Peptides against a protein of PDB entry 7AE7. Designs and how they scored, part 31

Target 1, 321 residues: chain A of PDB entry 7AE7
Amino acid sequence: KVYKDLREFLEVLEQEGQLIRVKEEVNPEPDIAAAGRAAANLGKNQPAVFFEKIKGYKYSVVTNVHGSWQNHALMLGLDKNTSTKDQFYELNRRWDKFPVPPNVVKREAAPCKENVIDKDINLFEILPLYRINEQDGGFYISKASVVTADPEYPDDFNKLNVGTYRIQVKDRDRVGIQALAMHDIAVQLEKAEAENKPLPIAITIGNNPLVTFMASTPVGYNQNEYEFVGALQDGVPMDIVKSDLYDHLYVPAGSEVVLEGHIIPRVRTVEGPFGEFPGSYSGARLQCEVKIDRITHRTNPIFENLYLGIPWTEIDYLMAL

## One batch from the design tools (peptide; made by RFdiffusion4, then SolubleMPNN)

Design b1_p11_2_s4 (from b1_p11_2, 5 letters changed)
Fold by OpenDDE base, seed 4:
Structure b1_p11_2_s4 (fold): chain B 321 residues (1-321), chain A 11 residues (1-11)
Amino acid sequence: as target 1 above (321 residues)
Amino acid sequence: PPEPRVETYEP
């Protein structure tokens, strides 16, 4: 089984008993985090948690999508009871199929293009934002697949980076992004900032689960994560589409939300704290700031966000593969 | 919310 988008994966999770649907209206805080903790306490078979109604918001949230070995097996299109060993075996076998180039689809064929917001941008109207941890310094987008390119080689598809970075919402149309020196985005940003130029960025939310997985998996600077997604799909190409603002940035065709914009050169603003690990907060730091210039989104977009709770957390599963 | 402190730097 190959998934075109998050929705196809959530359908399979639900069919396999690996998704809890919360139909009653919840408060963003503390109910989302509390329900995530409750789901984590269900033992080894941690389901995704889908919140249909969130007070003060129009759209839904899903958490803990990658939060169990069963969910990881299903992500690979395997039986949910596939052993961890066999999952790793299959992952490694498929990894050797790299590269599998993606299909570039037309704009009209991309679900992420169903709706456009190019003025009066307000992230709070599109994303049901909440504090993941009680002591977080703000609202985080913690499971985005962030697309950037090398500004010196914008047409080199091998240098197109799809990474996961913590993103703090700063304003209606601005986010902070943690670009650490070890991340490919930091190399690209350094080049842009050397010339005092903006770095084009597409922040994609709610993707094909293998996109999210690969965005969280370190690869070489000259390796494209989408070509690994095709490999992990056992040789089936994934679908990508050009961003609206940038010809050189490609986003997953099925993304729930795409935030297109730029990293503001040579600007740093206070970001954090964030509870990346249970009982450990990263301090507040000066981090990069992104201006959001355009949003594209699916109708009734699902905000996929990371669940952070008691180990084993979703991040532990994402890092364990 | 208070405007975030912006620090600009030269590389």
Scores: peptide ipSAE 0.000, ipTM 0.412, DockQ to the pose 0.086
Fold by OpenDDE base, seed 1:
Structure b1_p11_2_s4 (fold): chain B 321 residues (1-321), chain A 11 residues (1-11)
Amino acid sequence: as target 1 above (321 residues)
Amino acid sequence: PPEPRVETYEP
């Protein structure tokens, strides 16, 4: 089984008894984080949790999508009960199929382009934002696949980077992003900032689960994560589409939400604190700031977000293979 | 990357 988008994967999770659907209206806080924690604390067969209705918001949230070995097996299109060992062997077998080039689809064929917001941008109207943990310094987007390119080689598809970074919402149209010096995005940002230019960025939310997996998996600077997604799909190409603002940035065609914008050059603003993957809080830091200039989204977009806490949580599963 | 096309993969 190969998935075009998050929705096809959530359907399979539900069919396999690996998704809890919460139909009653919940409060963004503390209910989402409490349910995510409860799901993680089951110790085995941890389900995704889908919140259909959130007080004060229009759209839904899903969490814990990668939160178990059963969900990982299903992500690979394997039997739910496939052992971690057999999942690893299959992952490694498929990894050797790299590169599998993606399909570039037309804008009109991409579900992520169903709706556009290009003025009066307000992230709170599109994303049901909440604190992931009680002591978080703000609202975080913790499971985005962030697309950037080398500004010196914008047409080199092998240098297109798809990564996962900690993102704090700072305003209606601004987010902080943690770009550490060891990340490919930091190399690209350094080149842009040397010329005092913005770095083009697309922050994609709610993807094919293998895109999210590969965005969380370090690869070489000259390797494209989408070509690994095709390998992990056992040789089936994934679908990508050109971003609306930038000719050189490509996003997953099935993304629930795409935030297009730029990293503001030579600006650093306070970000944090945030509850990290070890179950500890990181202090406040000066981080890069992104201006959001355009949003595209599917009709009734699903906000996929990560629950972080004391191990073993969803992030530990994403980093385990 | 390749030029944009109408066809998508069928899963």
Scores: peptide ipSAE 0.013, ipTM 0.379, DockQ to the pose 0.014; fails the geometry check
Fold by OpenDDE base, seed 2:
Structure b1_p11_2_s4 (fold): chain B 321 residues (1-321), chain A 11 residues (1-11)
Amino acid sequence: as target 1 above (321 residues)
Amino acid sequence: PPEPRVETYEP
């Protein structure tokens, strides 16, 4: 099984008994984080948790999408009871199919283009934002696939980076992003900042689960994550579409929300704290700031966000510690 | 190509 988008994966999770649907209205705090922690306590078969109604917001939230070995097996299109060993064997077998180039679809064929916001941008109108941990310094977008390019080689598709970064909401149209020196985005940002130029960025939310997986998996600077997604789909290309603002940035065609904008050059603002692991907060630091200039989104967009809580957390499955 | 660091968290 190959998934075009998050919605097709959530349908399979629900069919396989790996999705809990919360139909009653919940408070964004503390109910989302509390329900995620409760789901983690269900043992080895941790389901995704889908919140249909969030008080004060229009749209839904899903958490813990990658939060179990069963969900990981289903992501690979395997039986949910496939052993960890066999999952890794299959992952490695498919990895050797790299590169599998993506299919570039037209704008009119991309679900992420169904709606556009190009003025009076307010992230709170599109995303049901909440504090993941009680001591978080703000609202986080913790499971975005962030698209950037090399500003010296913008047309080199092999240098197009899709990564997962810690993103704090700073204002209606601004987010802080943690671009650490070990991340490919930091190399690209350094080049842009050397010339005092903005770095074009697309922050994509609610993707094909293999896109999210690859965005969280370190690859070479000259390797495109989308070409690995096609490999992990056993040779089936994924669908991408050109961003609206930038000819050189491509986003997953099925993304629930795409935040298009730029990293402001040579600006650093306070970001954090954030509880990355139980009992461990990364302190407040000066981080990069992104201005959001355009949003595209699916009708009734689903906000996919990371579940953080008692181990095993979703991050334990996505990020090799 | 760098080998995927698939760190299997074995429980």
Scores: peptide ipSAE 0.006, ipTM 0.464, DockQ to the pose 0.019
Fold by OpenDDE base, seed 3:
Structure b1_p11_2_s4 (fold): chain B 321 residues (1-321), chain A 11 residues (1-11)
Amino acid sequence: as target 1 above (321 residues)
Amino acid sequence: PPEPRVETYEP
């Protein structure tokens, strides 16, 4: 089984008994984080948790999508009871199929283009934002696949980077992003900032689960994560589409939300604190700031966010690979 | 929320 988008994967998770649907209206705090902790306490077979109604918001949230070995097996299109050993064997076998180039689809064929917001940008109208941890300094987007390119080689598709970064919401149209020196985005940002130029960025939310998986998996600077997604789909290309603002940035065609904008050159603002692990808070630091200039989204977009709680959390499964 | 102090990062 290959998935075009998050919705097809959530349907399979629900059919396989790996998704809990919360139909009653919940408070964004503390109910979302509390339900995530409750799901983590179900042992090794942790389901995704889908919140249909969130007080004060229009749209839904899903958490813990990658939060178990069963969900990971289903992501690979395997039987949910496939052993961890056999999952790793199959992942390694498929990895050798790299590169599998993606299909570039027309704008009209991309579900992420169903709706456009190009004025009066307000992230709170599109994303049901909440504090993941009680002591967090703000709202975090923790499971985005962030698309950037090399400013020196913008047309080199092999240098197109799709990564996962810590993103704090700063304002209606501003986010902080943690670009660490070990990440490919930091190399690209350094080149842009040397010339005092903005770095074009597309922050994509609610993707095909293999896109999210590859965005959390470090690869070579000259290797494209989308070409690994095609490999992990056993040789089936994934669908991508051009961003609206930038001809050189491609986003997953099925993304629930795409935030298009730029990293502001040579600007740093206070970001954090954030509870990365239970009992461990990263301090407040000066981090990069992104201006959001355009949003595209599916009708009734699903906000996929990472569950961070007691180990084993979703991040532990994503990092253990 | 307090206005974020924009500090110019000069590398």
Scores: peptide ipSAE 0.000, ipTM 0.401, DockQ to the pose 0.092

Design b1_p11_3_s1 (from b1_p11_3, 5 letters changed)
Fold by OpenDDE base, seed 3:
Structure b1_p11_3_s1 (fold): chain B 321 residues (1-321), chain A 11 residues (1-11)
Amino acid sequence: as target 1 above (321 residues)
Amino acid sequence: AEFVAPRTFAP
């Protein structure tokens, strides 16, 4: 089985008994984080948790999507009872199929383009934001696939980077991003900042589970994560679409939400603290700031977010692969 | 069997 988007994967998780649907209205704090912790304590057979109704918000949240070996087997389109050993062998067999180039679809064929917000941007209207841990310095987007390019080689598709970074919400249209020197985004940002230019960015939320997996997996600077997604789909290409603001940035066609904007050159603002793996806090630091200039989203978008805390959490599964 | 990350096989 191959998935076009998060919704097709959530349907399979529900059919396989690997998704809990919470139909009652919950408080964003502490209920979502408490449920994430409770799910993490279920041992190795941890379901995803889907919250249909969140007090003060219009849209839903899903957590713990990658939070078990059963969910990882299903992500690969295997039987949920496939051993960790057999998952490993199949993953390695598919990895050797790289590169599998993605299909570029038209804007009209991309579900992420169903709705547009280009004025009066407010992240709180589109995302049910909450604290993941009680000591967090704010609201985090912890499971985004962030798309950037090399500003010296914007048309080189092999240098298009899709990565997962710590993102704190700073204002209605601003986010902080942790771009560490070891990340490919930091190399691209350094080139833009040398010329005092903005770095174009697309922050994508609620993706095909293999996109999220590859965005959390380090690859070479000249290797495209979408071409690995096609490999992990056993040779089936994934669907991508051009961003609305930038012809050189491609986003997953099925993304629930796409935040398009730019990293502001040579600006650093206070970000954190945040509860990191394996239950340590990264202190408050000066980090990069993104201006959000446009949002595209599916109708009734699902906010996919990660719980981080004491092992084994969903991040342990994403990092242990 | 320890599940070892495929990133250990990234060239």
Scores: peptide ipSAE 0.009, ipTM 0.569, DockQ to the pose 0.018; fails the geometry check
Fold by OpenDDE base, seed 5:
Structure b1_p11_3_s1 (fold): chain B 321 residues (1-321), chain A 11 residues (1-11)
Amino acid sequence: as target 1 above (321 residues)
Amino acid sequence: AEFVAPRTFAP
């Protein structure tokens, strides 16, 4: 089975008994984080947790989408009881299908384009933001697939990077991003900053689970994560669409929310602390800052977010394959 | 199973 979006995957998780739906109104703190911890403690068969109603917010949150081996099996379109060995074998078999180029769909065919916000941007109106851990220095977007290109080769699709980075909300229209020197985004940012230019960015939230998986999987600088998604879909191309602001950035057509903007050149602001793996807090440090210039989103967008803490969390599963 | 609020699963 192939999934076009997060919603199709959540439907399968629910059908397979791998999703808990919380229908009662919850407090964003501490209830979401507490449920993430509780789900992480359920042992080997950890469900996704879908919060339908969050006090003070309009939209829903889902967490632990990748939080078990059963969820990983289902992500690969396998039986939920498929062994980790057989999942790994199938992953490797499909990996050899790289590259599988994505389908570029028209804007009108992309669900992520259903709604547009280009003025008075307020991330808190679109995302039910909460502290993932009690001691976090702010609200984090921890499961975004971040799209950037090489400023020297913007039209080279093989250099288009889709990565997962720690993102702290800094203001209504600003986020801090952790671009470490070992990340492909840091290479791209260095090129932009050398010229004192903004780096175009699209922060995509609530994707096809294989997009999120590939965004968390290191690949070569000249390898496109979307072409691996197609490989992991057993040769079925994924659907992408042009960003609204940038002709050279492509986002998943089914993204729940797309934050389009730019990394501000040569600006660094305090980011953190954040409760990282394995439940250690990284200290606060100076990190890059992104200005959000446009949002596109699905109607009633689902905020997919990761719980990070003591193993085993969904990050451990994302890193273990 | 009714998801009993996470407070019941914190030891």
Scores: peptide ipSAE 0.007, ipTM 0.516, DockQ to the pose 0.030
Fold by OpenDDE base, seed 1:
Order: C-alpha cells, then structure tokens, then sequence
Structure b1_p11_3_s1 (fold): chain B 321 residues (1-321), chain A 11 residues (1-11)
C-alpha cells in the first residue's frame, strides 16, 4: 500500500485500530499533550490520536502518527504485526531502489493548493497551536517537513533539502527555526546570509508519512529526500508541486498546510525553552527567524504535530532506523 | 523523571 497523503494513512490507521478519534471538544492545553503522553505510555500498539474539535480553534490536530512499530509497519504498507526485524529488512531492500524521482503535478491537481492566504496572515487561524510540554516557552510545530534549496544551485534538484527542525511560533506570521550547523539547511542559509539575502523556505505540515520519515532521516547533501520516498514506496513516485512563491521549491502535493516564506538574513531571536526527545528541556537560544508570506492549505486542514518527552515516544520511532 | 535542562555547553 502507498499513501498519497496523511489522510489516506489516517484512514488505514483507523481501519487497523491504530487511531483514537476524540470527537468531544478538548482544550488545546493540557488535553492534547496529556493524550499524546498517555498514548506513548501504552508501550505497544500505540495509536495515533485525532482531535476533531479544539476549543478556540476551527481545525483538527493529530498526534502520535508514527508512535508505534505497528504504525511504522502500516506506513511501509506491511501488516501491522510485522516484526521490527522484517520491517528493517524491507526498509533496507527498498532503500536500494534510490533514486525514484517524484512526479511534478500541476498546481490545480495539488490538494495543498485548495485554499490560499496571502494577506493578514495569522498562523493561529490555520493551526490549532498548543504547548507540547507544560514548560515549553511557546507553541511548537514539531513535525514539519521543511523545504529549502541551495541558493547557489537553486535548479539542482539533488540539493533540494527536506528536513525536520524545531520550529517555535513567534508571531502571527513569524516562526523561529533551529538550523544547526550540522544540518543541510544551515549550509544553505550560510550562503544566503553571506550575500545578505533571504533564504526561501516552505514549511510543510501534515504529509505522506514517508515524507515525514525521510525528513527526519539524515541523507547526503546531494540526495533528495523525495527520491528516497519513492524508493520506500517500493518504486512508486511521490507527487510534488511547485511552491507558489518559488519556482525552485517543491512541496508534497498532498500537504495539509504549506507555510511559504523566507528566513530573514542575519537576524537571530530568542527561541525556547522546549522539551526535547531525551526528556530534557533545551534552554532558550538565539535562532533564525522565518517570515511567513503565503499559506496554502487543504480544506479543513489537519495539524499533524509530535508529542515528545521521556523515551519511548513518537520521535524515538522516527529515529530508530 | 523531571525534565532536566541540558546544560548549554558554553563555548
């Protein structure tokens, strides 16, 4: 089984008994984080948790999508009871199919383009934002697939980077991003900042589960994560579409929300603290700042976000292979 | 277990 988007995967999770649907209205805090922690604490068969109604917000949240070996097996289109060994064997077998180039679809064929916001941008109107852990210094987008390119080689598709980064909401139209020197985005940002130019960025939320997996998996600087997604789909290409602002940035065609904008050159603002994957708070630091200039989204967009804390949580499953 | 702030390695 191959998934075009998050919705097709959530449907399979629900069919397989690996999704809890919360239909009653919840508070964004502490209910979402509490349910994410409770799901992680099951120790096995940990389900995704889908919140249909969140007080003060219009749209839904899903957490713990990758939060179990069962969900990981289903992501690979295997039986949910497939052993971790057999999942690893199948992942390695498919990895050798790299590269599998994606299909570039037309804008009109991309579900992520159903709606546009290009003025009066307010992230709180599109994303049900909450603190993931009680002591978080703000609202985090913890499971975004962030698309950037090499500003010296913007047309080199092999240098297109799709990565997962810690993102704090800073304002209605601004986010902080943690671009560490060891990340490919930091190399690209250094080139842009050397010329005092903005780095074009697309922050994509609610993707095909293999996109989220590959965005969390380190690959070579000259290797495209979408070509690995096609490999992990057993040779079936994924669908991508051009961003609206940038001809050189491609986003997953099925993304629930796409935040298009730029990293502001030579600006650093306070970000954190945040509860990290070891179950420890990373302190406040000066980090890069992104201006959001355009949003595209599916109708009734699902905010996919990660619960993380003391192992073993969803992030540990994303990093386990 | 309480979240322990990783000490920022000050340079």
Amino acid sequence: as target 1 above (321 residues)
Amino acid sequence: AEFVAPRTFAP
Scores: peptide ipSAE 0.006, ipTM 0.459, DockQ to the pose 0.053
Fold by OpenDDE base, seed 2:
Formats: structure tokens, sequence, C-alpha cells
Structure b1_p11_3_s1 (fold): chain B 321 residues (1-321), chain A 11 residues (1-11)
């Protein structure tokens, strides 16, 4: 089975008994993190947790989407009881199909374009933001697929990068982003900052689970993550759409929320602390700052965010592959 | 109650 978006995957997780739906109103803190911890304690068969109603917010949250080997099997369109060995065998077999180029769909056919916000941007109106850990220095977007391009080669599709980065909300229309020197985004940012130019960025939230998987998987600088998604779909292309602000950036057509903006050149602001693996707080560091200039989103957008805790958590499953 | 994001003090 191939999934077009997060919603099709959540439907399968629910059908397979791999999703808990919380229908009662919860507090953003501590209830979301507490329920994520409770789900992690259910043993080896850890379900996703979907919160329909969050006090003070309009929209829903889902956590622990990749939080088990059963969820990984279902992501690959396999039986949920497929062994880890057989999942790795199938993953490797499909990897050899790279590259599988994505389909570019029209704007009117892309669910991520259903709604637009281009003025009075407030991230808190679109995302039910909460602290993941009690000691976190702010609200984090921890499961975004971040799209950037090479500013010297913006039309080279092989240099289009889709990565997962730590993102702290800084203001209504600003986020901090951790661009480490080992990440492809840091190479692209260095080129933009050398010329004192903004780096165009699209931060995508709530994707096809294979997009999120590939955004967390290191690939070569001249390899496009979307072409691996098509390979992991056993040769079925994924659907992408052009961003609204930038002709050279493409986002998953089915994204729940797309934050379009730019990294401000040569600006660094204090980010953190955040509870990183394996339970050490990274100290506050100076990190890059993104201005959000436009939002597109599906009607009733789902905020997909990581559950973080003691290993083995969702991020351990994403990093163990 | 509008959730006012705690402004991280920029120096």
Amino acid sequence: as target 1 above (321 residues)
Amino acid sequence: AEFVAPRTFAP
C-alpha cells in the first residue's frame, strides 16, 4: 500500500489497532507529553496517539506516528507483524529503485493549498504548540520536513534538500532552526550568508510517513529525498507541488501545514534548552532565525510532532534505520 | 486566555 498523506496513514494505523484516539479535551501541558509517555509504556506495540481537542487551540495533535516496528511495517505497506529483518530486507530491495522522480501536481490539486495566511501570521492559531519536556525553554516543532535548495544552483533538483531539524518557536512569525555543519542545509546557508542573502525555506508539517522517514535519513548532497520516497513506495512516484513564494522549492502535495519564509542572513539568536537524546539537555546555543512570510494549510490541519522520552522512543526508531 | 508565547529575551 502507498499513502498520499498523513491522513491515509492514520486511517490505516487506526484500522490496524496502532492508533489511540483521545476524544476528550486535554490540556497542552502536561497531558500531551503524559499520554505520549503512557503510550511508550504499553510495551513493544506502541500506538500513535491522536488528540482531537486541545484546550485553548482549534486543531488536533498526533504523536508517536513512527513509534514502533509495527508502525514502520505499515509505513512500508507490509503486514504489521513483519519482522524487523524482513522490513530491512524490503527497505534495501526498494532502495535499489532510486531514483524515482516525483509527480508535480497543479496548485488546485494539492491539499496543502486549501487555505492561505499571508498577513497577521500567528503560528499559535495554526499549531497547538506545547512543551515536549517540562524543562524545555520553549515550544518545539520536532517532526517537520524542511525544504531548501542550493542558492547557486536553485534549479538543480538533485540539490533540493528535505531534512528534519530542531525548530523552536520564537515569536508569532519566527522560529529558530538548528542547522549543524554536517547537514546539507548548513552548506546551502553558508552560500547564502557569504553573499548576505536570505535562504528561502519551506517548513512542512504532517506529511506522508515516508517523507518524514527520508527527511530523517542522511543521503548524499546530490540526492533528492523525494526520489528515495518513490523508491521506498516500490516505484510509485510521490506527489509534490510548487511553493507559493519560490519557484525552485517544492513541498509534499498532502502536507497538513506549510510554513514558507526565509532564514535571516548572519543573525543568530538564543535557542533552547531542549531535552535531546539520551536525556541530556543541550545548553542554550545561538541558532539561525527564520521569518515566516506565508502559511498554507489543509482544512482542520493536524499537528504531527515527535514524542521524546527515554529510549526506545519514536526518534530511536527513525534513527535506527 | 490568549496563549502569549513567552518572549525569549533577545539580548
Scores: peptide ipSAE 0.006, ipTM 0.467, DockQ to the pose 0.296

Design b1_p11_3_s2 (from b1_p11_3, 6 letters changed)
Fold by OpenDDE base, seed 3:
Structure b1_p11_3_s2 (fold): chain B 321 residues (1-321), chain A 11 residues (1-11)
Amino acid sequence: as target 1 above (321 residues)
Amino acid sequence: AEFVAPRTFAA
């Protein structure tokens, strides 16, 4: 089984008994984080948790999507009871199919383009933001697949980076991003900042589960994460679409929300604190700032976000492969 | 591949 988007995966999780649907209105704090912790404590068979109604918001949240070995088996299109060993062997077998180039679809064929916001941008109107941990210094987008390119080689598709980074919401149209020196985004940002230029960026939320998996998996600087997604789909290409603002950036066609903008050159602002794995807090630091210039989104977008806390959480399952 | 959690988790 191959999934085009998050919605197809959530349907399979629900059919397999690996998704809890919360139909009652919840408070964004502390209810979402509390339910995420409760789901993490269910042992090895941890379900995703889908919140249909959140007080003060219009749209839904899903968490713990990758939060179990059963969910990982289903992500690979395997039986949910597939052993961790057999999942590992199948993952490695498929990895050797790299590269599998993605399909570039037309704008009108991409679900992420159903709606556009190009003025009066307010992230709180499109994302039901909440604190993941009680001591968090703000609202975090913790499961985004962030698309950037090499500003020296913008047309080199092999240098297109799809990564997962810590993102704090700073204002209605601004986010802080943690771009560490070890990350490919930091190399690309250094090149842009040397010329005092903005770095184009697309922050994508609510993706095909293999896109989220590959965005969290380090690969070579000259290896495209989308070509690994096709490999992990056992040779079936994934669908991508050109961003609206940038001809050289491609986003997953099925993304729930796409935040298009730029990293502001040579600007650093306070970000954090945030509760990290395995329940430690990283201190507040000066980090990069992104201005959001355009949003595209599916109708009734689902905010996929990560729960972070005491092991074994979704993050531990993500890092254990 | 070592599944790297959202690279926020590079503790």
Scores: peptide ipSAE 0.020, ipTM 0.616, DockQ to the pose 0.036; fails the geometry check
Fold by OpenDDE base, seed 1:
Structure b1_p11_3_s2 (fold): chain B 321 residues (1-321), chain A 11 residues (1-11)
Amino acid sequence: as target 1 above (321 residues)
Amino acid sequence: AEFVAPRTFAA
């Protein structure tokens, strides 16, 4: 089975008994983090947790989408009881199908384009933001697939990068992003900053689960993550669409939310602390700052976010392969 | 452990 978007995957998770739907209104804190930790602590068959109603917010949150081997099997379109060994063999078999180029769809065919916000940007109106852990220095977007390109070769599709980065919300229209020197985004940012130019960026939230998986999987600088998604879909291309602001940035057609903007050149602002995947806090550091200039989103967008902490949590499953 | 509703863990 192939999934066009997060919603099709959540439907399968629910059908397979791998999603808990919380219909009652919850508090953003501590209820979301508490439920994420509780789901992780089940030790096996860890479900996704879908919060339909969050106090003070209009939209929903889902956590722990990749939080088990059962969810991972279902992501691959396998039986949920498929062994980790057989999942690994199937993943490797499909990996050899690279490259599988994506389909570029028209704007009108992309669900991520259903709604547009191009003025008075306020992330809090679109995303039910919360602290993932109690001691977090702010609100984090922890499961975004971030799209950037090489500013020297913007039309080279093989240099289009889709990665997962630590993102802290700084203001209504600003986020901090951790671009480490070993990440492809850091190479691209260095080129932009050398010329004192903004780096175009699209921060995509709530994707096809294989997009999220590949964004968390290191690939070569000249390899496109979307072409691996098609490989992992057993040769079925995924659907992408041009960003609204940038002709050279392509986003998943089915994204729940797309934050389009730019990394501000030669600016660094305080980010953190944040509870990391080892269950330890990383200290506050100076990080890059993104200005959000445009938002596109699906009607009733789902904020997919990660719970992380002491292993094993969702991030450990995303990094286990 | 059974999954308990979020409010029961926040208490």
Scores: peptide ipSAE 0.007, ipTM 0.473, DockQ to the pose 0.030
Fold by OpenDDE base, seed 2:
Structure b1_p11_3_s2 (fold): chain B 321 residues (1-321), chain A 11 residues (1-11)
Amino acid sequence: as target 1 above (321 residues)
Amino acid sequence: AEFVAPRTFAA
């Protein structure tokens, strides 16, 4: 089975008994993180947790989407009881199908374009933001697929990068992003900053689970993550759409939320602390700052965010493959 | 493996 978006995957998780719906209103803190921890303690078959109602917010949150080997099997369109060995074998078999180029769909066919916010941007109106860890220095977007291009070669599709980065909300229309030197985004940012130019960026939230998987998987600088998504879909292309602000940036057609903007050149602001590993907080550091200039989103967008807790967490399952 | 948010390896 292939999924077009997060919603099709959540439907399958629910059908397979791998999703819990919380229908009662919850407090964003501590209830979301507490329920995520409780779900992780349900044994080896940790379900996703879908919060339909969050106090003070309009929209829903889902967490722990990739939080089990069963969820990973289902992501690959396999039986939920497929062994980790057989999942690894199938992953490697499909990897050899690279590259599988994506389909570029029309704007009117892309669910991520259903709604537009281009003025009075407030991230708190579109995302039910909460602290993941009690000691976090702010609200984090921890499961975004971030799209950037090489500013010297913006039309080279092989250099289009889709990565997962630590993102702290700084203001209504600003986020901090951790671009480490080992990440492809850092190479692209260095080129932009050398010229004192903004780096165009699209921060995508609530994607096809294989997009999230590939955004988190290191690939070569001249390899496109979307072409690996098609390979992991056993040769079925994924659907992408052109961003609204930038002709050279393409986003997943089915994204729940797309934050379009730019990294401000040569600006660094305090970011953190964040609980990266259970019991270890990264200190506050100076990080890059993104201005959000436009939002597109699906009607009733789902905020997909990472569950962080004691191993084995969603991050450990994500890192174990 | 889904590389979730980069571990800042404490240097």
Scores: peptide ipSAE 0.023, ipTM 0.613, DockQ to the pose 0.061; fails the geometry check
Fold by OpenDDE base, seed 5:
Structure b1_p11_3_s2 (fold): chain B 321 residues (1-321), chain A 11 residues (1-11)
Amino acid sequence: as target 1 above (321 residues)
Amino acid sequence: AEFVAPRTFAA
C-alpha cells in the first residue's frame, strides 16, 4: 500500500485499530498533551490519536501517527504485525531503489492548493495550536517537513532539502525555527545570510507518512528526500507540486497545510523553552525567524503534531528506523 | 539539567 497523503494513512490506521478518534470537544490544553502522554504509555501498540474538535479552533489535530511499530509497518504498507527486523529488512531493500524521482503535478491537481491565504495571515485560524508540553514557552509545530534549497544552486533538485525542525509560533505570521549547524538548512541559510538575502522556505504540515519519515532521516546534502520517499514506496513516485511563491521549491501535493515564506536574514529572536527528548527542557535561545507570506491548505486541514516527552514517544519510533 | 539538543536527524 502506498499513501498519497496523511488522510489515506489515517484511514488505514483506523481500519487496523491503530487510531483513536476523539469526537468530543477537547481543550487544547491540557487535553491534547495529556492524551499524547496517555498514548505514549499504551506500550507497543500505541495508536494515533485524532481529535475532531478542539475548543476555540476550527480544525482537527492528530498526534502519535508514527507512535508505534505497528504504525511504522503500516507506513511501509506492510502488515501491522510485521516484526521490526522484517521492517528493517524491507526498508533497506527499498532504500536501494534510490533515486525514484517524484511526479510534479499541476497546481489544480494538488490538494494542498484547495485554499489560499495571502493576506491577514493568522496561523491560529489554520492550526489548532497548543502547548505540546506543559512548560513549553509557546506553541510548537513539531512535525513539519520543511523545504529549502541551496541559494547558490536553486535549480539543483538534488540540493532541495526536506527536513524536520523545531518550530515555535512567534506571531500570527511568524515562526522561530531551529536551524542547527548540523542541518542542511543551516548550510543553505548561511549562504543566504552571507549575502543578506532571505532564505525561501515552505513549512509543510500533515504529509504522506513517508515524507515525514524521510524529513526526519539524515541523507546526503546532494540527495533529495522525495527521491527516497519514492524508493520507500517500493519505486512508486510521490506527488509534489511547485510552491506558489518560489519556482525552485516543491511541496508534497497532499500536504494538509503549507506555510510559504522566508527566513529573515541575520535576525535572531528568543525561542523556547521546549520539552525535548528524553523529557528534558531545552533552554530559551536565539533562533532564526521565518515570516509567513502565504498559506495554502486542504479544506478542513488536519494539524499533525508530535508529542515529545519521556521515551518511548513517537520521536523514538521515528529515530529507531 | 543538561541541554540535550534534540537530534533532529538532519539529513
Scores: peptide ipSAE 0.019, ipTM 0.579, DockQ to the pose 0.037; fails the geometry check

